# Peptides against a protein of PDB entry 8BZL: the designs that were tried, part 66

Target 1, 228 residues: chain A of PDB entry 8BZL
Amino acid sequence: SYDRAITVFSPDGHLFQVEYAQEAVKKGSTAVGVRGRDIVVLGVEKKSVAKLQDERTVRKICALDDNVCMAFAGLTADARIVINRARVECQSHRLTVEDPVTVEYITRYIASLKQRYTQSNGRRPFGISALIVGFDFDGTPRLYQTDPSGTYHAWKANAIGRGAKSVREFLEKNYTDEAIETDDLTIKLVIKALLEVVQSGGKNIELAVMRRDQSLKILNPEEIEKYV
Target 2, 242 residues: chain B of PDB entry 8BZL
Amino acid sequence: SRRYDSRTTIFSPEGRLYQVEYAMEAIGHAGTCLGILANDGVLLAAERRNIHKLLDEVFFSEKIYKLNEDMACSVAGITSDANVLTNELRLIAQRYLLQYQEPIPCEQLVTALCDIKQAYTQFGGKRPFGVSLLYIGWDKHYGFQLYQSDPSGNYGGWKATCIGNNSAAAVSMLKQDYKEGEMTLKSALALAIKVLNKTMDVSKLSAEKVEIATLTRENGKTVIRVLKQKEVEQLIKKHEEE

## One batch from the design tools (peptide; aimed at target 1 G28 S29 A73 T76)

Design b1_p19_6 (made by RFdiffusion4)
Pose (drawn by RFdiffusion4):
Structure b1_p19_6 (pose): chain A 225 residues (1-47, 50-199, 201-228), chain B 238 residues (1-200, 205-242), chain P 19 residues (1-19); non-standard residues A62 YCM
Amino acid sequence: SYDRAITVFSPDGHLFQVEYAQEAVKKGSTAVGVRGRDIVVLGVEKKAKLQDERTVRKICALDDNVCMAFAGLTADARIVINRARVECQSHRLTVEDPVTVEYITRYIASLKQRYTQSNGRRPFGISALIVGFDFDGTPRLYQTDPSGTYHAWKANAIGRGAKSVREFLEKNYTDEAIETDDLTIKLVIKALLEVVQGGKNIELAVMRRDQSLKILNPEEIEKYV
Amino acid sequence: SRRYDSRTTIFSPEGRLYQVEYAMEAIGHAGTCLGILANDGVLLAAERRNIHKLLDEVFFSEKIYKLNEDMACSVAGITSDANVLTNELRLIAQRYLLQYQEPIPCEQLVTALCDIKQAYTQFGGKRPFGVSLLYIGWDKHYGFQLYQSDPSGNYGGWKATCIGNNSAAAVSMLKQDYKEGEMTLKSALALAIKVLNKTMLSAEKVEIATLTRENGKTVIRVLKQKEVEQLIKKHEEE
Amino acid sequence: ASTEHLEEALTAAIESLYD
């Protein structure tokens, strides 16, 4: 089989294929995640008439207690999502507990890191925001990128214009903003309206403590706008 | 040998996949192919690129392929690659029926093939398939459905879409004329002739298939030349 | 004109890889 080293070091210690994978992420639609007190919210920018909205969603459930949003190559994302879904079931089988948000994040990150050091393969061209709750009810938000690095965040953005949205969230992520569920959802819509020039072209989802993923209707989003 | 390896599965500096993009270029030079969803069925309209006089026409169709009892598809791009992929679609549909004893839902069949196409872009060092497919079908979950896939493995559901030559012009005509939720098969057939009229008229140059439900069973039929010639006459009056 | 339609279609297809 094909064994060419695709990800290699360059002078100065750069891994060019990873950096190029990060460029693919910037070409992706904006995704925003906010961790609230008892709620986590994900929002995504949408790119069209005659298209079935159900089929092209950027927010996916990995397990009953974990879901994710992504930016970058949509085909690479389907592969990573299905790999994570299979791992969530393997964990329930072996440990008899649902996966922690951290566990599945670590798994997705290590899978991405393997694709930066394996022969015959290019890196995954996606970043992911992963949200959910732990056994003790603690809300979580993690980010993964193509290098395999992962971190926890109070709030974050990925994809096109993520730098601007991040700077908005830095100034606006306060206790007042995450005091209630309505204000937590509102902060995500405001963060997206910063780069979407829009309001009717946004998808949003909410996850509450042990209540599973709820995707908001267009009519419910129009009320906030 | 590193010297002769064209490296088909790497990123460009901008995060682009050049072989995928060049494959899409090949599809844009293929015969026009469009699909329209309606309340009582789905249809595929295709430009025949085999319009030579000395051709025999031995099959019921040239560009429209039955995948299983409830599904059909059409292709744009490299014909040989399309043969490999359509054979694989039939195999996936039968593997699902064997396992679950029920027909494969349409989206599950599209996802399964797209995973194969995505793998060719990430590893193996091979050129990708130069094929875009339109899928039409019916399942107990979502009823009548239309899907499109492209060489990278991306797919989407559509009420109407077009692939191949002059597809941008065709998508424009569909946005203007498609009445969302009010389309019947007869009106969708009229719109298909209208769209092919601009982007290309003769019955020998076109191929039309319809998918409908009759007595709880799916019917996939290629329209005879007589029915197509009558549809072309009905439009010229407009 | 046909070239313009081809360029438009390709642009839209390439953008869809990410969006």

Design b1_p19_6_s1 (made by RFdiffusion4, then SolubleMPNN; from b1_p19_6, 8 letters changed)
Fold by OpenDDE base, seed 2:
Structure b1_p19_6_s1 (fold): chain B 228 residues (1-228), chain C 242 residues (1-242), chain A 19 residues (1-19)
Amino acid sequence: as target 1 above (228 residues)
Amino acid sequence: as target 2 above (242 residues)
Amino acid sequence: SSEEDREKALEARIESLYL
């Protein structure tokens, strides 16, 4: 039986399921990524966790490896599949190449996975965008974005999810070499960008920081308030 | 529009997966299942709807399933889908035990099934499972745990939650009455009866219509026990006296 | 109403699909 292609071209050349997957991303809370000089920062809008839910099980930022982390927006279950595949690839690369992945490599892997789900019969696209940040082995900070289409690009700063437009507009105006001159200024830029869309200040923000030769650090609320 | 409703799980123009949403709607019509985490244990309480006199009482639980020595689950939704998923949970747990010579961590078992559920929302020729699950368990990593999973393959850890019929009202009551850090298994059982009494569409709560299982630790072993009808009757009676 | 509560619960669950 010809499994009907899920993702097909419209008469005007659009891939409807990819476009609709991008609408699924917009239902996610806002995430922002900024590349500093020697730091990468991910900030996310905390979704209101239901009373009685364990916050441990609600994570929008995750490590892919020691040198790479990811924030996503969109379908949570889809994200878990992508994260698991990426983690396996990071470990496989360490075993086969004896070096950690570059941020570009793992981004390309994720993007290729997403692209295959836009072209394979009987598969719908992943309903997620991701911001992937980290350090290459040479100590270069990197920020990449990938979308449901499987496209990916390197960025200085970017945002995904519900408030992404407003956050991007803020970053376009405020991302300067002076604004990222120090680690603290870079963190402050991310917080200010998120505050364009997040209500009630720093308590509704989660921040992840990766510095050169350091592991991923999730900032506690008190640390975040120092920058507000 | 009907065009997105009848086919393989695809995105709507608004980025919605209607087949997943419809599976969730179907679960809303299933019998109520509650889970409550306590300091000294965790429980499942489920509505029993199909009391047929000719059913061989050998079915200890209609809605509560032992998965392994350290975990149990309750199910709301399509019975046939539930049977497939509960069997898969048992197989996953057993394969892990054989491979690693230790019990599977609770969250790993939940995630393994959730990955299967997610696949049924993404691959063509498949429909979502019309089933939500509550999982109770103990492991050496996190102690007593309660999880909920839905047709999307999403899951979360909970202190207390509800699936099935009148789940919103039940969750509201749980939010009101659940005291973090002070919940004993005894108080959790009383809370379960209180919530079921208000959420079940019955004039009077009876022990025949309620299944309760508790998971505790005794002498360094997990004990999963389905409460006897008499024990449930005592809990109901105590609630009626308050 | 019980129906309104059910719709609200469903809406909350649908919203929980997205992070």
Scores: peptide ipSAE 0.402, ipTM 0.807, DockQ to the pose 0.823
OpenDDE base, seeds 1, 3, 4, 5: peptide ipSAE 0.388, 0.374, 0.389, 0.306; ipTM 0.795, 0.776, 0.791, 0.722

Design b1_p19_6_s2 (made by RFdiffusion4, then SolubleMPNN; from b1_p19_6, 9 letters changed)
Fold by OpenDDE base, seed 2:
Structure b1_p19_6_s2 (fold): chain B 228 residues (1-228), chain C 242 residues (1-242), chain A 19 residues (1-19)
Amino acid sequence: as target 1 above (228 residues)
Amino acid sequence: as target 2 above (242 residues)
Amino acid sequence: SMEKDRAEALKAAIESLYE
């Protein structure tokens, strides 16, 4: 049975399902990414975890590989699919090319996956945006963003999800070479950016830091409070 | 708009998946299922609605399914969908065991099914499964575990949770009475009865209307046991005396 | 009311879809 095309052009040239998927992203909590000199930082607004929920199973920031991590906004179940596919690709690349993926490579892979779901019959777009950060093998820090459309770009700093507009406006004003001169200043910039939209201070923020030649480190609440 | 209601699962202008939401609404009408994690075990308690006298004594729990030696689940929603999903869970668990010569970790089994559920929300020609599941299990990685999954393919780990009818009220009661770090299986059973007594739309809770399964570890082995009617009666009686 | 409970449960479930 030829499943009817889900994502089709409107008479005025819009892909409504892609646009509506972007609206789904806006329902997600805010995520922010900042590229420093020798550090990449992801920060996310912690959604109020139900009192009886295991925090271990609630993750907005995940590792794709040792050198790449991702934060997302939007449909959690959709994100899991993308993450799993990306992880498999990272491992496959290591096996076939004998090198870790570049951040751009894995971003392009994710973007291509998303794009296919906007063009394939019988598939709806992914309802997620992602911030992908990491280090290339040459030690260069990278930050990329992907949208439901499959579009991707490199950024110095960006935000997705609810409150992303306000966070981006803050970053546009405050992202300077001086503001990212040190790792600590870069982390502080992310926290300050999130505090524009997050209520109740540092308790509702999750931060992940990746430094050159180091694995992803998720900061504990005490470590975050030192920067507030 | 009715247009988004009748088609395959697509986004509304507001970014909502109405077919998933409607599936969740349908589950709200299903019988209540509870899960409670304790220090020394985990349990499922489910409302049994179909008590037909002509039903041959269903030896097996109508709502609680053994998945493998280390895991069980309860289902709220469409029975036919539940049967398909529980069968798939068993197949996934068996395939893993054959491939790796060890039992599948609890969360991996849950995620495998959740990926299937998610696919049915994204691929055309498919409707979401009208089923939420509670999973109980033990593995060497995390010990006793309780998970919940919904039609979207989303899942989470829980200390205690509820799906089906009056789930919000049940969760509220669980939040009030669940004592983290101090929950024994015995106290969990008592709590389950307490919550079911308040959430089930019955004047009096009876053992015939409640199915309870416990998962424990004995001598390095997982034991999944469905409580006998007499045992459930004793739990109810104890609650009434308190 | 049971209806209110269902609505609340559904609302919570829907909110949980988006992270």
Scores: peptide ipSAE 0.436, ipTM 0.805, DockQ to the pose 0.872
OpenDDE base, seeds 1, 3, 4, 5: peptide ipSAE 0.422, 0.390, 0.097, 0.435; ipTM 0.798, 0.766, 0.723, 0.804; seed 3 fails the geometry check

Design b1_p19_6_s3 (made by RFdiffusion4, then SolubleMPNN; from b1_p19_6, 11 letters changed)
Fold by OpenDDE base, seed 2:
Structure b1_p19_6_s3 (fold): chain B 228 residues (1-228), chain C 242 residues (1-242), chain A 19 residues (1-19)
Amino acid sequence: as target 1 above (228 residues)
Amino acid sequence: as target 2 above (242 residues)
Amino acid sequence: SSEENRKKQLERRIESLYE
C-alpha cells in the first residue's frame, strides 16, 4: 500500500521529506565548527534553559568517542538516536579493529544511517544535521558536516541551524590562516562567528575544544568571557 | 495543509511533525501532574478526575505508577497509551535488573522509553503516544531525580515541573516559589498543594481529587509512599489556614 | 486568557523539540 512509502520521489525528482527535514534543521539553534591548526572547536547557541530545568540534561555538544565530538541542529530526539548509534559504532570499531575510528569513518557511518532512513519504506528522514569534529590517529584535525539526506563533506569551518547562513558568511570573510594561527585565535574566531547570531553575548554560548591528544573540554562561562 | 496532518508522522513543508504536536495538544487537556524535587526527597502530585462512586474502593493510584523499588511515574494523556508505556517501563527496569544485577539508573530508564517514543514518531504505520510522563527516582549516581518526557521522545531533568491541564500556569508558579537548595519535602508538599489549588479546574481542592506520592531514602533504601487521603486533607487544611 | 497561556505553552514545548 502507498501508505507505507514516506520518502518518495516527486515527479520533478525531489525527495520532499528530505527537503522538509532540512527545514527542521533550520529550526534548531546555531552550531559552528572550526578546524584550526592543532585544535577543533565547536560552538553552539545555548538554548535558554528553562528556569528549573537541569542543565545537565540539555546538551547540544556530545562526545562520540575520546577523539570525536558532535554538535547537531534539529530534532533533539532524533539526534539522541543518531548519537547512540554512533557511540556504539565507535566502541565496536575499537573492539573489532583495535583502533579508534577516524572522523571520516564515523561521519560516513552516520551519513549511511541517515541515507537508509531516506530510502527505507515506512521511515521518515532524521531531522538533524551534525558537525562532527575530532582528531584522526595521525593527529590530523578534522571537521565534517552531515545533513538529513546522508550527504557529508569535510570543511575548514561550517555552521548549521537557524543562524547558519549568517555565520557561514562571517566565516567566509574571516577564516584565514592568520585567524587560526593559534588555539586562542581559533577559539576567538568561533566566538565572534556565534556572536553574529547569538544575543546577549558570551553567556549564551557553549564552547567545546579538542586539542591533539587531549580530551574534549567544555569551556566555562568565565573562560568564554575572556575571549569576548 | 491537512494532507500532512492525517498521514503517518511525516515532515510538513516547514519541517514540523504535526502528529507529535497534536499529541502534545491532547496532553494539554489531561489532568494536571506536578513533580517537585527536594533536598530530602521528590514528589508527584496528580489530579484525579474520575471519581466514580461505583469504583471499588481499591485506593489504587490512577495516575501514579510504581516502576521499580527506586522509581515512580505520573502520566498525563491517553490512559491506554499510558498503560502500555508504564508496562514497558517496568519491563525495561526488570530486564536491566536481571541482566546487570543492579537497578537501572533513573535517566537510563527514561531514555529507553524515550527511544521507544521517538521510534513511534519516525516509523511508518505508527502514531505518537499521546502521553507525557513525569518520573521520580533515586539512584546512586545522581540521588533524587525528576524527569519529564513528551510524545517526541524528548526528555529533561527538572527541579520542578508540570504536565497536563494548566501546566503553563503551574510552571510559572513553581518558578516563583521554588527556592533552589532550600526545598524540603515538607515545603515541596505545601508548594504542590498551593499550585494544584490554583491550577486545577475545581471549585474547591479536596483530597479525593488529588493523588500524592513521595519518594524518600530511609536506612539506605528507597521508600515510595502514596499519601493517604487523611494526609492529603491535612495538607489542604494547612494551606487554607495560611 | 487560559487559552492563550495554553497556546503559549504548547508553542514553547514545540520549540523545545528543536535544538
Scores: peptide ipSAE 0.393, ipTM 0.828, DockQ to the pose 0.813
OpenDDE base, seeds 1, 3, 4, 5: peptide ipSAE 0.368, 0.357, 0.376, 0.286; ipTM 0.807, 0.788, 0.811, 0.793; seeds 1, 4 fail the geometry check

Design b1_p19_6_s4 (made by RFdiffusion4, then SolubleMPNN; from b1_p19_6, 10 letters changed)
Fold by OpenDDE base, seed 1:
Structure b1_p19_6_s4 (fold): chain B 228 residues (1-228), chain C 242 residues (1-242), chain A 19 residues (1-19)
Amino acid sequence: as target 1 above (228 residues)
Amino acid sequence: as target 2 above (242 residues)
Amino acid sequence: SSEKNRQEALKRRIESLYE
């Protein structure tokens, strides 16, 4: 059976291990990314942190560099590997090119890494999708999504994880120029989108905001409640 | 579902890594290890199962390993796998020290090993390690720390946690009795004994069946101490009197 | 009950593999 092999093509042209890795992504909590005019916003469903777990070590949103952030869905350990390699590349780029990476560049790097793990003998695909947001050096906000196959695309808005379908459907209906006219409206859009799948309102949402020439800001629960 | 359990590094149709899950199942049958973070220290408590009369008494600790001057760990799972991973931890710590002339930060050591564990879940021809670890340590960045890692290469920081046999019950008890921000090492030791007494399948808790190590700071130095049997006996006695 | 608790704990740990 082809589905028991390493990542190989089936007679029908399917890469089953890649498809199954996508199923692993669906086991992850929901993440949402929205590109505004001068803002990028990541929202995630808060995983139920065990009472005695250190919150510092439970992060679904991470910075790759000063100008780039990432949210992921899927295997946590796999994500750590990708994040670390991406961070190294961001720093390497600054040293060699003397400029920060573009969001597209680092996305392509991550995508290439994932792709290699779909083609390399004796390796399984990464069981993660990622939303990568940030600003290019020219101040342009960007949002990219990548999946276990190594494919990537630029998006205005997208979602990954368990509730991604419902969230995407919401975004398709509600993402308008008016809905992202201001930073606050953009944040509200993300919250509303997450509320399609997250129970108990703002208490179970984590939001990260990046504005032009500003570092990643994670909103506290009180700040989130103002938008609800 | 059993169709995908034979290969070590493949996804099931449902996106599951069965070999990782089976490794975690195996760890559930291992001896109990407990970690508790306090304001003034951190401790590990582990069940000692192999009380063979013919074992040379020279073995100070069967399940608790000193990694460097600032860190120790306890293991639950396959002993051979644990030995390999413990050795790797020591090597990683030493290489870092040689390279940077300072001790490796606690979380960085944990992540380095977790990356190895993760690799054994992703590269063909490898099986997951059948081991979970609790790490205790001190560094200048975060002070006293407690971490847990599993066969997947996932890890987390904890105030208190448990791995191995009856870990769920232990964690439940810890959740009930752990006082956030008010935990002293003394109270943590008492809590450890309390939890072990309830979770170990023994009629009476004895010092010979429990290993306890504490990590503290004294005069700007980390002190890792394995409690003597008499000290553990005293802790048990105090618990019985309560 | 002990086995049930063990299985529930295992389930939670398995779920924790995915974020």
Scores: peptide ipSAE 0.396, ipTM 0.813, DockQ to the pose 0.819
OpenDDE base, seeds 2, 3, 4, 5: peptide ipSAE 0.420, 0.377, 0.397, 0.353; ipTM 0.831, 0.784, 0.808, 0.753; seeds 2, 3, 4 fail the geometry check

Design b1_p19_7 (made by RFdiffusion4)
Pose (drawn by RFdiffusion4):
Parts: C-alpha cells; structure tokens; sequence
Structure b1_p19_7 (pose): chain A 225 residues (1-47, 50-199, 201-228), chain B 238 residues (1-200, 205-242), chain P 19 residues (1-19); non-standard residues A62 YCM
C-alpha cells in the first residue's frame, strides 16, 4: 500500500501539510460556541434556494450527551464524526458510563494527530467545537484543530472570520451575558451577526442538562433577530 | 519512487485539493444532467453524448442506472469511473437488504458511496473518481428524494439541481421556474424540456426517467421515444 | 468551501462557453 511520508518537517520546524489543513478551516463557515451556566450553545453560518436544509447541517450529535460543530472540509468532518460516534459506543460498552466531553475530545484530537504523523495520509482539514455536560452536570466546551491540539474554552469561534468573532466574544463574555438561557443564545447570534452580513442564514442548536440536543426552528430564530 | 509520484492526496498552500478540483473540471465538460423533485415523483433528464448515427442502442438506457427497487441514478464525468461507482452502489444496497431485510434509505446509500470517494482524497495516493452523480429514490422515512454527490465525497439534497455542461445556466432557470411544493410530474417534465432546450432539440439527444409510486410499490421507467417527441412538441407551442 | 468552488468553476465554464 501507499507509504509516502506526506506530513514532514520543513526548515524552521514547520509542518506545512498541517498549516495547509488550517487554511482549509479558514475557508469554512463560521462556527461559534458559548458555555453558559446550565446551557451550551452552538451556532453556525450557512452558505441557497432549492436545497434541502436538513441534509447539509454543520451541527451533529456524537452521543446523547455530546454534540459538535465543525469548520473546514465537510467530507473529512463526516469521517471524524462517525469515528467519534463509534468510540462513544465502545466507551459505554467497556466502562458502562457515557463519555465525558473531555474523553471524546481527547479521542478526536489524537485521531487528528495520528493523521499528521502517519504514512500515506494527509491531515484532517477541520476544526471542531465539542460541547456537552459531565456526570456532575458541569457544562463543557472544547476545541480541536488539525494538529490534534485541544483546549477548553468559555466561548470560541472557528472558520471564516473567527479572529473577529473571538475578539467580540472576549469583550462580551461576562456573567451578565450568560446569566440566563435566553441571553446565552442571544450572545451567539450577536457573535455571528458580527461577520454574517444575514440573520436568516444561521443555524443554531442548544443543549441543556441531561435533556439532549434541540435544534431551533427558523421561526424561533426570527424572534431573536 | 518519490520522483515519479504526483502526490494526488496532498493539500495545496491554500488548503485546496487540486486533483478534486481538476476532477470537477472534467465533469463540467460532461453531458448535461438534471433532476427535479415533485409531489408525485422524481425525474432525471440527461443529454445523450452518444448521438452518432451508426450507434446501435442495445440497452434500455445509457446514462440512467437502476440501483435497487426504489432508486435510480445518473452520472456526469468519466464513464468508466461511473461504472465502478454504480456497481458499488448496487453492492451497498444489497448488503443493507441482506442485513436489515429492508431497502436502504436513500441518504444512507449516498453517504456510503461518498465515504469511498472521500477515502480516495485522503490516502492511497490514487487519482479520485471523476464523477458527479444524481440520485433519485423513495423511502419510508422521507418519501421522494433527490441527491447530488461530487468527487470529494460531499453530498446534498435538492428539490432541483443540475450537473455537467452549462449547469450554472440550468440552476439559474430552475430558481426562476420551480414552484416549491406545487410541482407535479407533468409540470416537472415540462420544466426539464425547457431547461434542456436552453442549455443544449431532438428526442434522440435526450433521455428521461421517472420514479413514481403505484400500489405501494416503486416504478422506475425510461420514457419511450414517442412520449419524448410529444413532450418536445408540447413546449414549442409555448 | 469546496461546494462554493464548484459553483465558481461552473460559472467560469459558462462564461467561457458564451465567449
């Protein structure tokens, strides 16, 4: 089989294929995640008439208690999502507990890291925001990128214009903004309206404590706008 | 040998996949192919690129392939690659029926093939398949459906779409004329002739298939030349 | 995005055909 080293070091210590994978993420639609007191919210920018909205979604459930949003190559994302879904079931089988948000994040990150050091393969061209709750009810938000690095965040953005949205969230992520569920959803819509020039072209989802993923209707989004 | 390896599965500096993009170029030079969803069925309209006089026409169709009892598809791009992929689609549909004893839902069949196509872009060092497919079908979950896939493995559901030559012009005509939720098969047939009339008119140059439900069973039929010649006459009056 | 690029390719080929 094909064994060419695709990800290699360059002078100065750069891994060019990873950096190029990060460029693919910037070409992706904006995704925003905010961790609230008892709620986590994900929002994504949408790109069209005659298209079935149900089939092209950027927010996916990995397990009953964990879901994710992504930016970058949509085909690579389907592969990572289905790999993570299989791992969530393997964990329930072996430990008899649902996966922690951190556990599945670590798994997705290590899968991505393996694709930066394996022969015959290019890196995954996606970043992911992963949200959910732990056993003790603690809300979580993690980010993964193509290098396999992962971190926890109070709020974050990935994809096109993520730097601008991040700077908005830095100034606006306060206790007042995450005091209630309505204000937590509102902060995500405001963060997206910063780069979407729009309001009717946004998808949004909410996850509450042990209540599973709820995707908001267009009519419910129009009320906030 | 590193010297002769064209490295078909790497990123460009901008995060692009050049072989995928070049494959989509090849599809843009293929025969026009479009699909339209309606309340009582789904249809595929295709430009025949085999319009030579000395051809025999031994099959019931040239570009439209039955995948299982409830599904059919059409292709744009490299014909040989399309043969490999359509054979694999039939195998996936049969593997699902064997396992669950029920037909494969349409989206599950598209996802399964797209995973194969995505793998060719990430590892193996091989050229990707130069094929875009339109899928039409019916399942107990979502009823009548239309899907499109491209060489990278991406797919989407559509009420109407077009692939191949002059597809951008065709998508424009569909946005203007397609009445969302009010289309019947008769009107969708009329719109298909209208679209092919601009982007290309003769019955020998076109191929039309319809998918409908009759007595709880799926019917996939290629329209005879007589029915196509009558549809062409009915449009010229407009 | 790849889908956006596919649309741009199709538009460019349409423009070339018109020429």
Amino acid sequence: SYDRAITVFSPDGHLFQVEYAQEAVKKGSTAVGVRGRDIVVLGVEKKAKLQDERTVRKICALDDNVCMAFAGLTADARIVINRARVECQSHRLTVEDPVTVEYITRYIASLKQRYTQSNGRRPFGISALIVGFDFDGTPRLYQTDPSGTYHAWKANAIGRGAKSVREFLEKNYTDEAIETDDLTIKLVIKALLEVVQGGKNIELAVMRRDQSLKILNPEEIEKYV
Amino acid sequence: SRRYDSRTTIFSPEGRLYQVEYAMEAIGHAGTCLGILANDGVLLAAERRNIHKLLDEVFFSEKIYKLNEDMACSVAGITSDANVLTNELRLIAQRYLLQYQEPIPCEQLVTALCDIKQAYTQFGGKRPFGVSLLYIGWDKHYGFQLYQSDPSGNYGGWKATCIGNNSAAAVSMLKQDYKEGEMTLKSALALAIKVLNKTMLSAEKVEIATLTRENGKTVIRVLKQKEVEQLIKKHEEE
Amino acid sequence: EQEELAEEIAERLQEENEE

Design b1_p19_7_s1 (made by RFdiffusion4, then SolubleMPNN; from b1_p19_7, 10 letters changed)
Fold by OpenDDE base, seed 4:
Structure b1_p19_7_s1 (fold): chain B 228 residues (1-228), chain C 242 residues (1-242), chain A 19 residues (1-19)
Amino acid sequence: as target 1 above (228 residues)
Amino acid sequence: as target 2 above (242 residues)
Amino acid sequence: SIDELREEIAKKLYEEALK
């Protein structure tokens, strides 16, 4: 059956391995990204860290460079590979071009990497979607999303993972210019969006904020509770 | 060659990697390995199944491997796969030491191997490694550490965990009895014996069937020690008297 | 080499993450 083959086209034009990789993403923890005026915010559903697990090792938001960070949904091990390659590319770009990557550039790199894994006979697709946020060198905030196929698009706000549908519906209703007028309001919007799918409030949310000309900041639970 | 492409680990219609799950299932039948993090050290306790009296080479440890001066691991799963991975860990650690003139950080070594494991789940013609590992170590960044990795290339840090046979039951017991912030190495050893006694399908726990290694810091140096059989016997005896 | 660069970057990122 074509569905048990490597990533090949079915007679009806489907890439089943890519579609199945997307199903893996849907089982992942929910991640949300929102672009504000001078801020980008990533929020992730903090899976209840198993009792006795070190929370430090359960990070769903990672810096790719000083100006770019990424959240993902899907296979954690796959994500680590993508993150590592993206980090290398960011540094390589700094060395060769003498400027940081644009958010679009690194997104395109990641997308191209994913696409290659859909076309190679010796590879399966990456089982991850990613939200990539950051600032271009001109200070413009950016949000991009990638999927297992290697497609990517720019967004004002988006969500990935198991709760993505509900979160997106919330964002479609509540994302307005007024809702992102300030940094605090933008953060509040992300938290409210995640609370649509997260049952136990602020303790189960990881939130990362990148402001213009500032480094990525991971908010502690106390800081998150101030917005709830 | 086209023949290797057909053996790629692929997604199921539900988005599952069944070959990885099957590898994990195989590990569930392997000997039990426990790891417990304490304030003053970290330990591995492993079930020894192959007590062949006829084995000429007294393997000092069947299931616990020293990786470098600051790290050790225990393995559950396919022995041949375990040998490959433990060798790779040692090579990675040595290469790092040679390159940077300092020991590899614990998590970095774990991650390096996990990237290899992941690759065997993604590239054509390869099967997942049928091995889970527990890692114990010390570094200047995080102090004493315990990690677990599985065939998928996922890993995590733990205060206490278990892999292999009856691991779920062991983890449940660890969750009940592990006192966060109050765990001494002595109490951790006692807990390890308690859990092994309950999870091993043996009528009576014997020192011959248990390997225990501790990692401690003495005078600013890491000390990895495999407990002598007599020491393990004493721990078992103490548990039976309680 | 790309591998050396990866290791250097990984080390740097690791150190930065510790901060």
Scores: peptide ipSAE 0.016, ipTM 0.706, DockQ to the pose 0.018
OpenDDE base, seeds 1, 2, 3, 5: peptide ipSAE 0.000, 0.012, 0.008, 0.007; ipTM 0.499, 0.492, 0.605, 0.495; seeds 1, 3 fail the geometry check

